Peptides against a protein of PDB entry 4AID. Designs and how they scored, part 181

Target 1, 242 residues: chain A of PDB entry 4AID
Amino acid sequence: FDIKRKTIEWGGKTLVLETGRIARQADGAVLATMGETVVLATAVFAKSQKPGQDFFPLTVNYQEKTFAAGKIPGGFFKREGRPSEKETLVSRLIDRPIRPLFVKGFKNEVQVVVTVLQHDLENDPDILGMVAASAALCLSGAPFMGPIGAARVGWVDGAYVLNPTLDEMKESKMDLVVAGTADAVMMVESEIQELSEEIVLGGVNFAHQQMQAVIDAIIDLAEHAAKEPFAFEPEDTDAIKA

## One batch from the design tools (peptide; made by RFdiffusion4, then SolubleMPNN)

Design b2_p26_4_s2 (from b2_p26_4, 13 letters changed)
Fold by OpenDDE base, seed 2:
Structure b2_p26_4_s2 (fold): chain B 242 residues (1-242), chain A 26 residues (1-26)
Amino acid sequence: as target 1 above (242 residues)
Amino acid sequence: MSEEVQKKAKEAEEEGVELYREELEK
């Protein structure tokens, strides 16, 4: 197996991005680990557009497997039941920043699946899922103008904290999730308790700076493991205005 | 959605999860 791995230190934790071991039938697949939290992201895209397709058919499915005794993904495949509220929210958090980065006019179906394989109860799999989905798309050959990075920022004891633990978040006056490219912030989601706009804006900037290491890690992984880019020529929509 | 893309993504994810479990049981 041609296994590629990128490891970085990020917010005082080891982030590992791995490809080539599992889910090889996907266009892109990444096993991402932070602490003892583990997610698998897969990206699959259609090689043709459906006749009459008028919108970009991107679907993101984030799912949390029920753990038996904290470590083993329980043999309970959650039946194809409705996603939980959390799974629905995180699926949207992943969708929002990636959707605008596909080449305009690309209307082939894209499916991103993110499965939580392990949860350490310290590192939230949502940020890790965003990173893994970004990496899987960059490896896939889809016309995706990523990578994105993502970060959570807390405000604990008068300081910014990158990717606070679930316990640190209980003391945090801010839950700020940011996603972006190297050059731009693409998405902000925030819950704030009595903080100034200045602190919040500083948190967005802090997040965007801290996610650059993740973006660079995804680029380095893609340089060694990405598939050949899918040959897609955007329809010259400017030629219709002439 | 294309049944093929969804099926392929689901199968890839299910297989990946199964293989990961088998690795943890060793």
Scores: peptide ipSAE 0.318, ipTM 0.853, DockQ to the pose 0.768; fails the geometry check
Fold by OpenDDE base, seed 3:
Structure b2_p26_4_s2 (fold): chain B 242 residues (1-242), chain A 26 residues (1-26)
Amino acid sequence: as target 1 above (242 residues)
Amino acid sequence: MSEEVQKKAKEAEEEGVELYREELEK
């Protein structure tokens, strides 16, 4: 097995990104760990566009499958069923920042799947899922202009907290999820309790600064493990404006 | 979505999930 692993300290937690052990049939696959929370992200894309495809057919599926072997609270085998509200929300959180980063005119089908394998009850798998999906896409060879990083920011005791635990979040006046590239913020989602705009904007900047270490980790992993880029020639859409 | 891309993604994820589970049971 040609296993590539990147490990960083991130917000006082160990983040591990691993590829090459599991899900090898995917175009990209990443096992991501933060604390004892573990997710698997896979990326698969079609090698051709369907005739008459008018839109970019990206699908993101985040799922929390309770595997019985870990301390996953509430051992409900979620049968093959309708996604929960959380799974639907997190699927959108992953979709939003990655969708605009595909090369313009790319209309091949792309499927991203993120499965929560383990949950430590401290580290929410949503941020980890965003990071893992970004990494899987960067490894896939798809024309994705990532990576993205992601971070959650809390406001606890008058300070920013990177990726607060679920217990710290109960005391937080801010739930701020940010995703972005090295150069740009791509998505902000926020729930704020009586905080100034200055504190919120400072939180976005803090998130964007803190996610750089994750972006760099994904780049380092991709340099060692990415597939050859898919040969895609974008249709010259500028020729219609002449 | 094409059945092929969806199937391949699902199969890759399901296999990866099962392999991870088997590793935790050891």
Scores: peptide ipSAE 0.358, ipTM 0.869, DockQ to the pose 0.786
Fold by OpenDDE base, seed 4:
Structure b2_p26_4_s2 (fold): chain B 242 residues (1-242), chain A 26 residues (1-26)
Amino acid sequence: as target 1 above (242 residues)
Amino acid sequence: MSEEVQKKAKEAEEEGVELYREELEK
């Protein structure tokens, strides 16, 4: 198999992006690791538009199937049940920044699936899932104007912390999730305790700066492993309705 | 959504999850 891997140090943790080993039936697939948290992201897109398709049919499914944390005995297959509140929330966190980056007029079906394979109880798989989904889309050949990066920012002891651990987050006055491209912030979600707007805006800027290393890592992976771009020409009629 | 895109994405993800489990059990 032609396995491609990119490894970077990011916020004092090792981030690994791998493709070509697993889920090769997808248009794009990325195994992403941060610390000992592991996610698999797959991207699949239809090669034609359905007749009468009037909206862009993007679906993002984030799921936490197995804490293969070697410490949680008995992989509760979360029964084929309704998504948890967390799974629903994280699916939206991934969807929001990627949806506007598809080429206007592209109305082929796109499905992104992100599965949490391992959780180290330090690194939340949501940020890793956002990064993995971005990478999988960039590898797929879909007309996606990514990559996006993502970062969580905390405020601990009067400083910004990139991707705080779950324990550091208990002391944090901020839970700030940011996603963006190299050039723009696309999404901000925040829970804030008694912080100034200046500190929060500084946190957004800090996140956007820190995610550049991830964006660069996805670009480097895509240069070596991306499929040929899907030949898509938007019909002139959809371009003019801007 | 087309059953085809959904099926292909689900099958690719399920295969990947299974292969990853088999690697961890070694």
Scores: peptide ipSAE 0.374, ipTM 0.874, DockQ to the pose 0.778
Fold by OpenDDE base, seed 1:
Structure b2_p26_4_s2 (fold): chain B 242 residues (1-242), chain A 26 residues (1-26)
Amino acid sequence: as target 1 above (242 residues)
Amino acid sequence: MSEEVQKKAKEAEEEGVELYREELEK
């Protein structure tokens, strides 16, 4: 097995990005770990466009399967069922920042799947899932102009907290999820309790600064493990509008 | 979506999940 791994310290936690061990039939696959929370992200894309395809057919599926008997609260064997509200929300959180970063005119089908394999009850899998999906796309050879980074920012005891634990979030006046590239913020999702706009904007900037280490880690992994870029030339859509 | 891309992604994820479970049970 040609296993590639990148490890960084991020917000006082160990972040590990691994590829080449599992899900090899995917175009990209990343096993991501933060603390004891573990996710698998896979990316698969079609090598041709369907005739008459008029929109970009990206689908993101985030799922929390109860694999760890005993560590996921509520040992419900999730029956093959409708996605939970959380799974639906996190699928959208991953989709929103990545969708604009595909090369314009690319209309081949793309499927991203993120599965929570383990949950430590401290580190929420959503941020880790965003990071893992970004990394899997960068490894896939798809015409994706990432990576994105992501971060959650809390406001606890008058300070910003990077990726607060589930217990710290109970005391937080802010749940701010930010995703972006090295150069730009792509997505903000926020729940705010009685905070000034200045504190919220400062939180976005803090998140964008803190995610750079993750972006750099994905780039380093991709330099050593990415597949050859898929040869895609966008049809000169400007020539059809003339 | 093509049934093919979705099927391939699902099969890749399901296989990866099962392999990870088998590693945790060791």
Scores: peptide ipSAE 0.357, ipTM 0.867, DockQ to the pose 0.787

Design b2_p26_4_s3 (from b2_p26_4, 13 letters changed)
Fold by OpenDDE base, seed 3:
Structure b2_p26_4_s3 (fold): chain B 242 residues (1-242), chain A 26 residues (1-26)
Amino acid sequence: as target 1 above (242 residues)
Amino acid sequence: MREEVEAVAKQAEEEGVEEYRKRLEE
């Protein structure tokens, strides 16, 4: 198999991004590993727009399936066919930063699926899923102006912690999820306990700095493994303001 | 679209995450 892999040390953990083994039928597919948590992200897009399509039909589905290796937290209540509250939330966390990065006027159907394949009970698959989805889109040839990086920031013992473990998060006064491009923060989601605005803003800056290594890793992977860009000409919507 | 995702998920199930993990430790 022509397998391309990028490995980096990130927050004291090994992050691996791999393509070319699994899901070759997708437009983009990335197997991402952090610690022993493993996710598969796939990106597929339609090569034509549906007649009368008036909105951008992006669907993002994060799934923690029962066939995943290890113990997935909350897995005991997964009835087949409905996303859990967590799956719905994480699907939105992935959707929010990627949706605005598609070329304006692109209205072809896009489906991003992130599947948790293994969970180590230390590394939450959500951040890994955001990174994997970004990488899969960059490989797909879709008119996506990524990559995005993502990071979780905790506040433990008076310091910022990059991607705290589930056990460290129990002691954390901050759960801060940040996603962005190399140049800009695109999304912030935060739960904060008794911290100053200065500490929170410092956490956003810390996250954005720490995600640069991930962005660079996705770019390096894409330079080697990306499909040819899909030929898309945006409709000149600026002509209506004359 | 949906059928392609289902085929991908099935392929991931067949390759086995545990075998992949072992190859990362090597």
Scores: peptide ipSAE 0.032, ipTM 0.432, DockQ to the pose 0.234
Fold by OpenDDE base, seed 4:
Structure b2_p26_4_s3 (fold): chain B 242 residues (1-242), chain A 26 residues (1-26)
Amino acid sequence: as target 1 above (242 residues)
Amino acid sequence: MREEVEAVAKQAEEEGVEEYRKRLEE
């Protein structure tokens, strides 16, 4: 197996991005680990557009599997076949920043699946899932103008905290999830208590700065493991309608 | 207060997305 791995220290935790071991049938596949939380992201895209396809058919599915559910709060009552509220929310958190980064006019089916394999009860799989999905897309050869990074920012004891643990989040006045490219913020989701606008904007900037190390790690992994870019030329007709 | 902060965070998202789109068009 040609296994490629990137390891970085990120927010006082070890982030590992690995490809080539699992889900090799996907266009891109990344096993991501932070602490003892482990996710598998897979990206698959169709090599042709369906006749009459008028929209970009991107599907993002975040899933916390039953084998991880013994460690996932509320996982004991996962009714087989319906996404939980969390799974639905995190699927949207991953979808929002990646959707606008596909090349205009690309209307081939794209499926991103993020599966939580392990949860440590300290590191939330959502951020790790966003990072893994970004990495899997960058490896796939799909016309994706990533990578994106992601970060959660807390406000604890009058300071920003990168990717607070679930226990630190109980003391946090902010739950700020940010995703972005190297150059731009692409998504902000926030739950904020009694904090100033200045602190929140500072949190967005802090997140964007801190995710650069993750973006660089994805780029480095892609340089060593990405598939050849899919030859896609947008039809001139889609450029005229913008 | 909460609604104002959420609106500012959303505005920062929209501005960032627009900036990125402009760079892709250059």
Scores: peptide ipSAE 0.077, ipTM 0.649, DockQ to the pose 0.016
Fold by OpenDDE base, seed 5:
Structure b2_p26_4_s3 (fold): chain B 242 residues (1-242), chain A 26 residues (1-26)
Amino acid sequence: as target 1 above (242 residues)
Amino acid sequence: MREEVEAVAKQAEEEGVEEYRKRLEE
C-alpha cells in the first residue's frame, strides 16, 4: 500500500496526517491524529454537474461515532439518525472556511465527511477535523483552493495557548477558533470572557501564525499524494456579457 | 466588550474572505 504520512510537532503535540490506508474509494481521504484523538476525513465529489444545478452543493458532515467505547463526551446519548448539537456546530465550523475556496462556477456535488474514530479526552476533534478535511480536499483533485489551517487559542495565566486541552480550557478566558489560508483569515469563532480587543486580535494573529505549520504539512502531503486535478473549466461568465 | 470583540472577530473573518475572493478573481 502506498501510505504517505506527514508528522509535525504542533503546540507541544504530535500531529500526524496519513493517506493511502483507509477509505481509498474516496477522492481524498486523510487519517489525522493529535495525541490519541483520531479522525478520518473523506472528500468525494461528483464528476458532472446535475442539470439545472443553480447553487454549489457542498455538504460537510462531522460525526462522532460511538465506536470510541465511552470516551467521547456525550457519545452515550447519541440518538440514531440525528446529528447532535456539537456535530451540527462543528460541521458548520468546517464548512464556513472551505466553502469560499472552491473555484467559482463549480456546482458538482461535494461531500466532506469527518468521522471521529478515537478521543483522548484532551484534544478536541473539531480542530483536528478541520485540518483533516482541508487535507482530504487537497488530495482529492477537487477544484479547492486550499489548504486551510485551523487553530484553537486559549488565554491562560496571561498567555496565549495553542489548542488548549479540555482541562486547560476550564481555566481559559478565551475559546478562539480560527481558520485560514496561508495568506488570509477565513473564519473566526470566539467565546470570550472580559478580555481586551487587543488580546483577542493578538489571538487571531497568533492562531494564523501557528496554523502555517499545518498548512505546510498539508502542502507537503499533497505534493506526494494528491490526485490529478479534476479538469474543470469555469464557465467564463464574462464571455456571456459580450 | 463581548459584543465589540465578537464584532471585530467577525470583521476580520469578512475581510479575509473578501480578500481571498478578490485574489481568485485576478
Scores: peptide ipSAE 0.034, ipTM 0.552, DockQ to the pose 0.016
Fold by OpenDDE base, seed 1:
Structure b2_p26_4_s3 (fold): chain B 242 residues (1-242), chain A 26 residues (1-26)
Amino acid sequence: as target 1 above (242 residues)
Amino acid sequence: MREEVEAVAKQAEEEGVEEYRKRLEE
């Protein structure tokens, strides 16, 4: 087993990104751990475009399966076959920042699956899932211009908190999820309680600063473990529409 | 915990990745 691992301290927690143990049939696969929350991200892409494909067919599925280790909040009442509201929302949170980073003209099918394997009831698997999906894509050889980082920012006792625990979030006046590249913010999602625009903007900047360590960790993992880039040349027809 | 994570990961691997790959190759 050629297992490669990157470990960093991030927001006072240990983040581990591992590849090479599980899901070897995927183009990219990352086991990500923060605290005792564990997710598996897999990236798979088609080696050809379907005839008549006119849009980029990216599918992102975040899943908190009932067989996950520990207690998944709300997991006991999942009706078989429908994503929960959380699974639907987190799938969109992952999709939004990664979709624009694929090379223009790439219209091969891409599927990203994030499965929650363990939940510690402190660290939400959504941010971890975003990070793991980014890492899996960077390892896959798909024409993805990542990595992205992600962070949640809270506002507790008049200060920014990086990736607040589920208990700290009950006291937080802000739930700010940010995703971005090294150079740019790609996505902001926010729920805010009576905070100034200045505090919110400061939270976005704080998130973007704090995610750099994650971006660097994904790059370091990819330098050692990435597959050869898929040979993709955009057809000249997509250059004419710019 | 580790054994449980490995069992869940194996199940996720068996159910998901290979099925998705086949669907992408069709």
Scores: peptide ipSAE 0.285, ipTM 0.837, DockQ to the pose 0.058

Design b2_p26_4_s4 (from b2_p26_4, 12 letters changed)
Fold by OpenDDE base, seed 3:
Structure b2_p26_4_s4 (fold): chain B 242 residues (1-242), chain A 26 residues (1-26)
Amino acid sequence: as target 1 above (242 residues)
Amino acid sequence: MREEVEAKAKAAEEEGVEAYREELEK
């Protein structure tokens, strides 16, 4: 297999983005690792629009199929069932920043699936899932104007912490998730405990600065492994509103 | 169209998951 891998140091952790080994039937597929947390993101899109399609049919499905039977206390294969509240929330968290980055007028079906393969109980798979989904879309050839990066920011002992561990988050006065492009913040989700607006805004800026390394890593991976861009000609819908 | 995309995505994900498991068992 033609396996492409990008490895960076990010917030004192090793981030690995890999493609070409598994899930090759997808338009894009990325195996992403941070610490011992591992996710697989796949992107598949239709090569034609459904007749009469009036909205952009993007579906994002984040799922925690913990297959690392050995290290997860209570190895419950979550049966094929309704997504958990967490899975639903993280699916939305991934959807929100990517949806507006598709080329205007693109209304082909897009399915993004993110599966948590392993969880180290330190690194939350949500941020890793956002990064992996972004990378998979960039590899797919879909008319996606990414990549996005993502970062979680904590506030621990009077300092910003990039992607705090689950244990560090217990001491954090901030849970700030930011997603964005190289040029723009696309999404902010935050839970704040008695912090000034200045500290929160500084956290957004810190996140956006720190995610640039991830964005650059996705670009580097895509330059070496992306499929040919899908030839999409948007209908000139702006001519009808003038 | 939706069903085809969904089926392809599901199949790719399931195969990828299985391949990852087989690698962990080696």
Scores: peptide ipSAE 0.511, ipTM 0.923, DockQ to the pose 0.808; fails the geometry check
Fold by OpenDDE base, seed 5:
Structure b2_p26_4_s4 (fold): chain B 242 residues (1-242), chain A 26 residues (1-26)
Amino acid sequence: as target 1 above (242 residues)
Amino acid sequence: MREEVEAKAKAAEEEGVEAYREELEK
């Protein structure tokens, strides 16, 4: 198998993005690892549009399956068949920044699935899932104008912390999740305790700066492993008005 | 079409998950 791997040091942790080993029947698939947290992201898209499709049918499914390797918090109580609150929230967290990056007029079905395979109880799989989903889409050939990066920023002992551990987050006055492209912030989600707007804005900027290494890593992976771009020509909406 | 994409995505993910599990058991 042609396995491609990109490894970077990111926030004092090793981030690994791998493709070509597993889930090869997807349009894109990425195994992402940060510390001992592991996620698999897959992207699949329809090669034709449904007649009369009026909206962009993107579905993002984040799931934390209980595997024998590592404790997934709350994994023991998952009723088969319904996403947990966390899974629902993280699915939306991934959806929000990627949805606007699809080429306008693309209305083919797209499904992104992110499965947490392992959890080290230090590194939250949500950020890793965002990164993996971005990478999988970039590899898929879908008309996705990514990559996105993502980062969590904490405020601990008067400093920004990139992707704080779950234990560090208990001491953090900020839980700031940012996603963006190389050029733009696409999404901000924040929980803040008694911090100035200046610190929060600084956190967004810090996140956007720190995620560039991830964006670059995804680009490097895609240069070596991306499928041929899907030939999609948006109907010139100006031609319909003539 | 939707169902086909969903089925393909599900199958890809499930096979990937299983392959990862099998690798950990070695």
Scores: peptide ipSAE 0.529, ipTM 0.928, DockQ to the pose 0.817; fails the geometry check
Fold by OpenDDE base, seed 4:
Structure b2_p26_4_s4 (fold): chain B 242 residues (1-242), chain A 26 residues (1-26)
Amino acid sequence: as target 1 above (242 residues)
Amino acid sequence: MREEVEAKAKAAEEEGVEAYREELEK
């Protein structure tokens, strides 16, 4: 198999993005690892629009498998067949920044699935899932105007911390999740305890700066492993309303 | 390919910045 791999040091941890081994039937598939947390992202898109499709049918599903979830705090509440609150939340965190990045007028069905395969109890798979989903879309040939990067920022001992561990997060006064492109912030989610707006804005900027290495890693992976772009011509009617 | 990915990223960025600004201005 032609396996392509990109490895970077990111926030004092090794990030690995791999394609070509698993889920080869998907349009794009990325196995992402940070520490010992492992996720698989798959992207699949329809090669035609459904008759009468009037909206962009993007579905994003983040899933923590039971073999991983049994180690995840709160995994005990997974009733078979319903997403947990965390799975629902992280699915939205992935959806929000990627949805606007599809070419206008593209109304083919797109399915992104992020599956947590392993959890190390230090590295949360949400950020890794966002990165992996971005990479999988960039590899797919879908008319996706990514990549996006993502980062979590903490505030510990009066400093920004990139992707704090679950233990460091207990001491953090900030849980800031940022997603963006090379030049723009696309999404911010934050829980903040008694911090100034200046520190929070500085955290957004810090996240955006730190995610550049991830964006570059996805681009490098895509240069070596992306499928040919899907031939999509937007219908003139949606391009004229810009 | 890099230039095309970068061009795609940049075009997406222009749209994403507008959407984010519209959310911040509400």
Scores: peptide ipSAE 0.010, ipTM 0.394, DockQ to the pose 0.020; fails the geometry check
Fold by OpenDDE base, seed 2:
Order: sequence, then C-alpha cells, then structure tokens
Structure b2_p26_4_s4 (fold): chain B 242 residues (1-242), chain A 26 residues (1-26)
Amino acid sequence: as target 1 above (242 residues)
Amino acid sequence: MREEVEAKAKAAEEEGVEAYREELEK
C-alpha cells in the first residue's frame, strides 16, 4: 500500500496523521494518533447532486467504540444504539467549522465518520477527531476549502495549556475548544469559571496560533496523498442577479 | 444516492475498524 504519514510534536505530545493503510475505499481516510488515543476519520461524497436537492446534505457521525485498554474484546459494534450525548455533541463540534468551508452551491451528499479506536484516558478524542476529519476531507478531493485545525485550551496555574489531559482539566478554569483555518477562527465553544474576558480572548488567540502546526501538517500530508480535486463549478449565483 | 454514500461510508468505517483490530491482534 502507498502509506503516507505525517508526524509532529504538538503541545508536548506526538500527533500522527496516516493515510493509505486502512479504509481505502473512502474518498479520504485518516488514522490519527495523539498519545495513545487513536481515531479513524473517513470522508465519502457523492459524485453527483440529487435532482431537486435544495440544501447541502452534510452528515457528521462521531462514534466512541469502547475498546477497553489494549483489548478489543468482541467489540459489539453497538450498531443499534442511539448516539450518546457526548457523541452527538462531538459530531456537532466537528460539523460546525467544516460546513461553511464547502464551496457554495455544492449540494452533493457528504458523509464524515469519525470512530474512536483507542482511548488513553488522557487525550480526549474530540480534538483529534476534528483534526482527523479535516485531514480526511482534504485528502478526499471534495470541494472543501480547508484544512481546519482545532485545539482545546485550558487555564491551569495561571497559564494557557494546549490540549490539557483529562486530569489537568479537573484543575482548569477554562475548557475552550477552538477551530479555524490558517486565516480565521471558525468556531469557539467555551466553558469558563470566573475568568476575565481578556484571558478568554487570549485563549482563542493561543488556540489559533497553536493549531497552525496541525494545519501545516495536514497540508503537507495532502500535498503527498490527496486525490485529484473533484471537478465542481459553483453556480454563478451572481450572474442571476444581473 | 444518500443510501449509496451512507453504505460506502459505513463499509469504509467497518473495514477500517476491522483492519485495525487485525493489526492489534498480531
């Protein structure tokens, strides 16, 4: 297989983005690892628009497969369970920043699936899932104007912490999730305990700065592994107003 | 169309998860 891998140090942890080994039937697929947390992101899109499609049909599904540490017991794909509250929230967290980055007028079906394969109980799969989904879309050839990066920022002992561990988060006065492009912040989600607006805004800026390394890593991976762009011409909606 | 994309996405996920499992068992 033509396996491509990008490895960076990010917030004192090793981030690995890999493509070409598994899920190759997807338009894009990325195996992402941070610490010992592992996610698989896949992107699939239709090559034509459904007649009469009036909205952009993007679906994002984040799934946590409870693999007990190192043993995948006969992993009941809980095929039939409604998404947990967490899975629903993280699916929306991934959806929010990517949805506006598709080329205007693109109304082909797009499905992004993020599956947690391993969890180290330190690194939350949500941020990793956002990064992996971004990378999978960039590899897919879909008319996606990414990449996005993502970061969680904590406030621990009077300092910003990039992607705090679950234990560090217990002491954090801030849970700030930011997603953005190289040029812009696209999404902010925050839970804050008794912090000034200045500290919060500084956290957004810190997140946006720290995610640039991830954005660059996705670009580097895409330069070596992306599929040919899907030929899509946006309908010139401005020509109808003339 | 939706069903086809959904089926392809599901198949890609299931194959990828299975392949990852098989690698961990070796």
Scores: peptide ipSAE 0.517, ipTM 0.924, DockQ to the pose 0.809; fails the geometry check

